# Ledger of designs, part 212: peptides against a protein of PDB entry 2AUS

Target 1, 323 residues: chain A of PDB entry 2AUS
Amino acid sequence: ADIKREVIVKDDKAETNPKWGFPPDKRPIELHIQYGVINLDKPPGPTSHEVVAWIKRILNLEKAGHGGTLDPKVSGVLPVALERATRVVQALLPAGKEYVALMHLHGDVPEDKIRAVMKEFEGEIIQRPPLRSAVKRRLRTRKVYYIEILEIDGRDVLFRVGVEAGTYIRSLIHHIGLALGVGAHMAELRRTRSGPFKEDETLVTLHDLVDYYHFWKEDGIEEYIRKAIQPMEKAVEHLPKIWIKDSAVAAVAHGANLTVPGIVKLNAGIKKGDLVAIMTLKDELVALGKAMMSTQEMIERSKGIAVDVEKVFMPRDWYPKLW

## One batch from the design tools (peptide; made by RFdiffusion4, then SolubleMPNN)

Design b2_p25_4_s3
Fold by OpenDDE base, seed 3:
Structure b2_p25_4_s3 (fold): chain B 323 residues (1-323), chain A 25 residues (1-25)
Amino acid sequence: as target 1 above (323 residues)
Amino acid sequence: SAAAAEREERIRRAREIAEEEEKKR
């Protein structure tokens, strides 16, 4: 998430009409909610599905979805996409995750040995999904990006861990315990990041959402509920982006594939097969799709299908048909 | 009431966050 992607400009003369679309900062409150994502602090106890059902009741919504399951006992960052934005969660499923975990050791181990062994788990690890997982129980590799030991108190080890999506922290702790020779279990777990969503000023509780909804509906104050909901565009910040001409927006919003002439600017390092976000020049999310060309091919070619459009988010009427 | 004090503290925090976001623009 922290890698600044270079932006390559293909058409430096491309302008956008200020009368077309609804930029993330200019959406009326009802439209902001329909294209919103909540950075929820999930409480321990309920399932992620129960929490989504509560948000739908609190905010009077027809649809919502979450950006990746947290176990009932696990608290912290759960992105919840609302209404028309519900499908944006597909961009968050493959995103990296960070956790703070408390590991309890089943025997005494010198701190120097704990630190040395935990450092060996940075990089590629082999995991077997637990019996209770709906995921096929095949052995798979997962990347541990970093392990930061925060505190060691006898048999209790508090640590921060950055991981590839679908890494099981409970299984990681079990393997660390085996490598230490004493065994270990996960005592506590909190998720501190899910791609672009982290513990910051945008993190809100279910109780905050109740209060902020009442301020809007009873007191006419929309400010709090507006800040509690992020634009859906935040859920794609970690993806490579392609920005398109105003003349291409309505075609893509109708489900047409993006062709090379429609591209104004794009991120460096797009590969064929990558998930990409198609954006307007006002940073509005039009669609998600699969890159059919590399960045280099999109620069060098004058024609062809650049992106196979898989999911449209933008309404068909925000931009005029210019074809 | 404890609920009113918690509501006022949340309003205060939401305003502080707003002012910090305006200073970052």
Scores: peptide ipSAE 0.000, ipTM 0.308, DockQ to the pose 0.036
Fold by OpenDDE base, seed 5:
Structure b2_p25_4_s3 (fold): chain B 323 residues (1-323), chain A 25 residues (1-25)
Amino acid sequence: as target 1 above (323 residues)
Amino acid sequence: SAAAAEREERIRRAREIAEEEEKKR
């Protein structure tokens, strides 16, 4: 998510009509909710599905979906995409995650040895999926991006860990305990990040959502509920982006594949097969799709399919048909 | 990486030791 991607401009003369579309900061409150994502602080106890059902009841919504399951006992960052934005969660599933974990050791280990062994778990690890996962129980490699020890109190080790999507922290702690020779278990776990969503001023509780919805419906105050809901574009900030001409937006919104002539600017380092976000020049999410070309091929070629459009988000009427 | 292979070998040995201790109970 924090990788600043270079932006390559292909057409420096491309302008956008300010009357077309609805930029993320200019949506009426009802439209903002329809294209919203909540950065929810999931409480410990309920399932992620129960929490999504609660949000739907609180906000009077027909549809919602979450950006990656947290176990019932796990608290913290759960992105919940609303209504027309519900399927944007597919961009968050492959995103990196951060956790704060409390590991309890089953024996006494010198602090220097704890620090040394935990540092060795940065990089590639082999994991077996737990029995309760819908994932085939094959051994798989996962990346640990970083481990930061926050506190060591005797047998209790508090640490921050950045991991590839679908890394099992319980399994990591078990392996650390084995490597220390005493064994260990996961005492506590909180998710502090899910791709672009983190613990910041946008993090809200279920209680906050009840109050903020009440202030809007009963008192006419939309400010709180507006701040509690992020635009769906937040959920794609970590993806490589392709910005398109106003003349290409309506075609893509109708489900047409993006062709090379429609590209105004794009991120560097796109590879064939990457998930990409197709954006307007006003940073509105048009669609998600699969890159059919590299960044270099999209620059060098004059024609061809740049992106196979998998999911449209933008309504067909926000931009005029210019073909 | 070589470091990942050495770590997995240490984890394997530690698991073997733990399984032998469970068989002694």
Scores: peptide ipSAE 0.000, ipTM 0.281, DockQ to the pose 0.020
Fold by OpenDDE base, seed 1:
Structure b2_p25_4_s3 (fold): chain B 323 residues (1-323), chain A 25 residues (1-25)
Amino acid sequence: as target 1 above (323 residues)
Amino acid sequence: SAAAAEREERIRRAREIAEEEEKKR
């Protein structure tokens, strides 16, 4: 997710009107909430759906959605998209995840052997989905990006793991236990990252949200609730971006596909079929869509559909119709 | 090889232990 993508400029003379749109840093508090994402520290106990329902109640919201289910017993990073931003969660579903896990071994194993065997699980692994998942119980490959052992205390192994979306840490620990020859189970699990959302100063509890909402509604202090809510653009930081002309924004906001003449600048390395974020020149999220061309094709071609627009976020009235 | 047979036997034993621990939960 931290890969700085190169930005290729196609039109260096393209200007933006400062009177149009609402940049992420210039939204009034009510509008900021309407286009917000909370980096929630999910407590252990409740389901991800119960926590979303509680946030809706606390903040008096009609709609919200989460960026990927955590099991009831699992704590940590749960991105919750609010109101008009609710559909941005589709950008977070395919995003990489990081966890801290406690593995309990069912027998004694030398530390050097634990370290050696766990290192062999970096890379591609074959998993079966657990019985309780709605996913067809077929064998599937998943990537383990890294395993970092934090602590080994006898039979207890604390480790950090970076994984592809939909990797089951419980199944990983089971397979590590089999490879060690003693068996193992997952004792504890915390999610420390979900794409661009991590354990940082933006991480907030349900208690923080209660207090910050009261400070706003009762005391008129908006600062805390403003800081507790990230702009929806945060939820697409890990995606390749295409920046468009002001004249193309209203068409895309009405659900028109992005054509090549509308492109001002774009990230390198876009492939056909990639999920991309369509942005204004003021870094506002207009829409998510599927790339119909590579970056190279979008540079070389003068015409054609660059992006099939799947989800519009920007209101139709933020930019004028210029067609 | 003897080393492959010992590994398969360790994996078999680890499955039995894991299934017993899963039944206790």
Scores: peptide ipSAE 0.000, ipTM 0.241, DockQ to the pose 0.026
Fold by OpenDDE base, seed 4:
Structure b2_p25_4_s3 (fold): chain B 323 residues (1-323), chain A 25 residues (1-25)
Amino acid sequence: as target 1 above (323 residues)
Amino acid sequence: SAAAAEREERIRRAREIAEEEEKKR
């Protein structure tokens, strides 16, 4: 997720009008909430859906959605997209995840053997989705990006794991236990990362949200609730980006596909079929779409559909129609 | 090979232990 993508400039003379749009840092508090994502510390106990329902009640919202289900017993990073930003969760569903897990072994295993076997689970693994998953129970490959053993205390193994979206840590631990020859189960699990959302100063509890909403509504202090809500643009930081001309923004905001002439700059390494974020020159999210060209094709071609626009976020009136 | 059979037996025992621990929960 932290791959610094090179930015290729196609039009170095493209300027942006400072009077148009609402950059993420310049949104009035009500508009910031309408285009917000909370980096929630989900408590253990409730479902991710119950937590989303509570956030809607706390913040008096009509709509919200989460960036990937955590089981009831699992705590930690749950991105919750608000109101008009609700559909930005589509960018977070395919995003990598990190967890801290406690694995309990069902027998004694030498530490060196634990370390050696767990290292063999870095890379591609075969998983079967659990019965309770809405996903068809097809065997699938998943990537384990890294396993970092934090602590070994007899039969208890605390480890950090970076995984591809929809990797089941419970199933991983079960397979590690089988490979060790003693069996194992998942004792504890916390999600420490979901794409661009991690355990940092932006992580907030449900209690923090209650307090911060009160400070805003009763005391007129918006600072806390403003800091507790991230701009929706944070939810697309891990995606390849295409930055467009001011003259193209209103067309894309109306649901028109992005054409090659509208591109000012873009990330390297875009492939046909990739999910991409269409941005203004002020780093405002206009839309999500499917790349119809590679980065190279978008540079070399003078015309054609660069992005098939799937989901518009920006209001139609933030930028003037210049066509 | 004897090594493959011994690995299969270890995996079998690990499954039995895992199933017993799942039944205790």
Scores: peptide ipSAE 0.000, ipTM 0.250, DockQ to the pose 0.027

Design b2_p25_4_s4
Fold by OpenDDE base, seed 1:
Structure b2_p25_4_s4 (fold): chain B 323 residues (1-323), chain A 25 residues (1-25)
Amino acid sequence: as target 1 above (323 residues)
Amino acid sequence: AAAAAERAERIARFREIVREKEKEE
């Protein structure tokens, strides 16, 4: 998520009409909510589905969805996409995750040995999904991007871990315990990151949402609820982007595939099959789709389907039909 | 009740540790 992707300009003369669309920073509060994502601090206890149902009740919403299940006992970063933005959660499912975990060892181990063994679990690991997961119980590889030990207090090891989507921290801790020779279990777990969403000033509780909604509806103060909801474009910051001409926006908003002539600029390093975000020149999310070409092919070719459009977010009327 | 309080305290410590590290990065 933190890798600044190079931007390649294909058409340096392309202009955008300031009267068309609704840039993320210029949405009226009702429209901002319709295209919003909450960076929720999920409490321990409830399921991710129960928490989404509570948000829908608190904010009087018809639809919402979450950016990847947290177990009932797990707290922390749960992105919740609202209303018309609900389907943006598909961009967050494959995103990397970070956790802070408390591992309890079942025996005494020297600190130097703990540090040495935990470092060996950086990289590719073999996991079997737990019985409680809806995922097929086949052995699979997962990446551990980093392990950072925060504190060691006797048999308690507090650590930060960055992982590929669908890595089971409970299984990781079990294997670390086996490698240490004493066994271990996961005592506590908190998710601290889900793609572009982290523990920052945008992280809000269910209690905050109750108060902020009250301040808006009863006191007419929209500032708090506006700050508590991120634009849906935040949920695609980690994806490679393609920026399109104003003349192409309405066609894509009607579900047409993006063709090469519609591209103004794009990120470097797009591969065929990648999930990409199609953006306006005002950084509005039009659609998500599958890249049918590499970045290089999109630069070199004059025609063809660049992106197979899978999910449209932008309304059909924000930009005029220019075809 | 004691297990719930101890859990709440561990969660609070996690939030503090994360916030301190995010200021250093």
Scores: peptide ipSAE 0.007, ipTM 0.401, DockQ to the pose 0.279
Fold by OpenDDE base, seed 2:
Structure b2_p25_4_s4 (fold): chain B 323 residues (1-323), chain A 25 residues (1-25)
Amino acid sequence: as target 1 above (323 residues)
Amino acid sequence: AAAAAERAERIARFREIVREKEKEE
């Protein structure tokens, strides 16, 4: 998520009408909620589904979805997309995750050996999904991006781990324990990141949401609930972006594929088949789609389908029909 | 008024559930 992508400008003279659309920072509170994502601090105990159901009841919402399941006992970062933004969770499901884990060893191991063995688990690992997973129990490769040991206290090892989506930390700890020769189990787990969502000032509890919603509805104070909800565009910050002309926005919002003439600027390094975010010049999310061209092809070609539009988010009326 | 009261009661129940779960930590 922290990879800075170069921006290539195709049309440096492209302007945007300030009267069209609703930039992420200029949405009325009701519209902000309709296109919102909560960076929730999930408490331990409830399922991710129960927590989403609670948020829907607290905020009086019809729809919501989460950006990747946390087990009942696991706390921390759970992105919850609201109402019209609900489908943006599809951008978060494949995103990298970070956790802080407490591993308990079943025997005494020298600290130097713990550090050496845990370092060997950086990179590609083979995992089998746990028995309770809805996923077929096939062996699969996953990437461990980094392991940072925070503390070693006898048999207790506190560590930070960055992983590919769908890496099971419990299984990782089990394999580390086997490699150490003594066995191990996961004592505690907290998720500290889910793609662009991390532990920061945007992290809110269920209690915060209750209070902030009350302040809005009973006291007329919008500030707290506005801060507690991120714009849906936050949920696509980690994706490669394509920015389009105002004249192309309404067509894409109607589900038309993005053609090359509609592109104003784009990120470098887009490959054919990549999930991309189609943005306005005001950084509004129009749609998610599959790149049908590379960045280079989108620069060099004058015509053709650049993006196969899969998920539209923007309402059809925010921009005028100019096609 | 009745819908607001029922909502307040639902919110209060959720606050209690969350507090109970935070005390189990």
Scores: peptide ipSAE 0.008, ipTM 0.369, DockQ to the pose 0.025; fails the geometry check
Fold by OpenDDE base, seed 3:
Structure b2_p25_4_s4 (fold): chain B 323 residues (1-323), chain A 25 residues (1-25)
Amino acid sequence: as target 1 above (323 residues)
Amino acid sequence: AAAAAERAERIARFREIVREKEKEE
């Protein structure tokens, strides 16, 4: 989300019909919910699955899914994708995460030593998943993008940490404690970011959702619930994008692979094998897929499969068949 | 009364957030 991606234009004359599709800002409230993602402030206590089940009950939904498990005791940013958007969470699972953690040291350590040792944990670290994790307990590397110490009060260290997906903060704190020679444990943890979702004005509680749903259903006021739900396109902001011609949209919405002639513009730096978002010229998410070409190959070639389409989101009828 | 006051505060905060966004756009 924080890296600006260059946009390369292949067809500067490509226009879009304003009568086709439903841009994220122009969806009726029912359709907005069907293609929505909630930036939920998960409370401490419940599991991420329990919270998803509560949201489904509050909003009368058939389906929902979350953008990456938070432990029961962990609060903060939990993206919850709704109904037709449920599978967009696959874009959020590999996304970077940020946390604020409270580490408690099991002995006294000088502040200068704490700062020096914690700085050494920026970069590549070796982790083993804990026993309670459903993930295979193989040793693996993970990236720590940054560590920012916020406060040191004796044995309590409050810090912000940006990490690769599937980095265990509890294990990081354990290893920091070992490196300090006194041992440590995780006292508190809050997730402050999950890819494009952060602590901002879009963050809502379960209580907010109850109130906002009531305002819509009982008082006829949709404004609150509309603003509390983000369009599913928010969940792909961190991915490289390919924008396609109106004439290519219906084919992709039917599950056809994207071919090179359908491309209008694309992000720089796409590699073969990357997860990419296929977008309309109105910034509507059509599908997720695997890049079969680099950005350079998509520019230079006149034909071929650019993207292997893995998951379609757009309904088949939003754009006409033009083949 | 406490639930009504908390609801009123949430509405007020929401309206403030909307107004600040409309100034940024």
Scores: peptide ipSAE 0.006, ipTM 0.375, DockQ to the pose 0.038
Fold by OpenDDE base, seed 4:
Structure b2_p25_4_s4 (fold): chain B 323 residues (1-323), chain A 25 residues (1-25)
Amino acid sequence: as target 1 above (323 residues)
Amino acid sequence: AAAAAERAERIARFREIVREKEKEE
């Protein structure tokens, strides 16, 4: 998931006006919240939708959305995008996930065999979505990026697993149990990563949010709530980026497609059809869009639509119209 | 450091769950 993407510079002379925009680190607290994402530690018990409703109540917000459903019994990393950032969750839906799972085996299996069989599940697996999924129950391939066994205690196997978005850990454990010949079920599950969001110093509870909001509203202390909310740009760190010149920002913010002359720098390895983040030279998210060209085509061509802009985030007035 | 501590605590909680189940079997 931490794919370091090379940055290719097209215009090495492009400068940005420091008076324009609001860089992620320079947003007033109210604006920071309007363009924020919480790395929530979802408790076990509530649905992801209930937790989003609680956050809206705690923070007095009209809108929020989550970066991928966790089942009621599943705890851990739930990115919750706020207000004007709500639709940035689109960037997190396709993002890789990590979990820590407790698998219970239905019979005794030698530890060496457990380790060997679980290693065979690294790579491509065939899954069927569970009945409760809103997704059409088509058989699909999903990638397991890695399996790390943390502990084996008799019939209980604690492991970390990195997976492609929409991989069902319950189904993975069922298939591992079948391959072991004894059967297995998922006893416990925690999500430890959702794209760029992981268990780190940015992970906060619902209780933390209550306290931090209180400190801001009653005591005038904004520091805690500011740290508890990540800028929306965090939610696109895992996407390929295209950085645009200041003169292109207002047009894209008005919903115009990005054309090749607007590109200052871009990540290597963009393919036609990829979801890309359009950024300012100050690393502000302007929009999400679909790449209409490869990185190579964006370098070689002098004109044409580089990105079909699907979702604008930046307000129209942060940068002047220079056309 | 905090992420490592939380990870250690989660692993510890899961180990407790395992030990409790082994006592019930």
Scores: peptide ipSAE 0.007, ipTM 0.386, DockQ to the pose 0.051; fails the geometry check

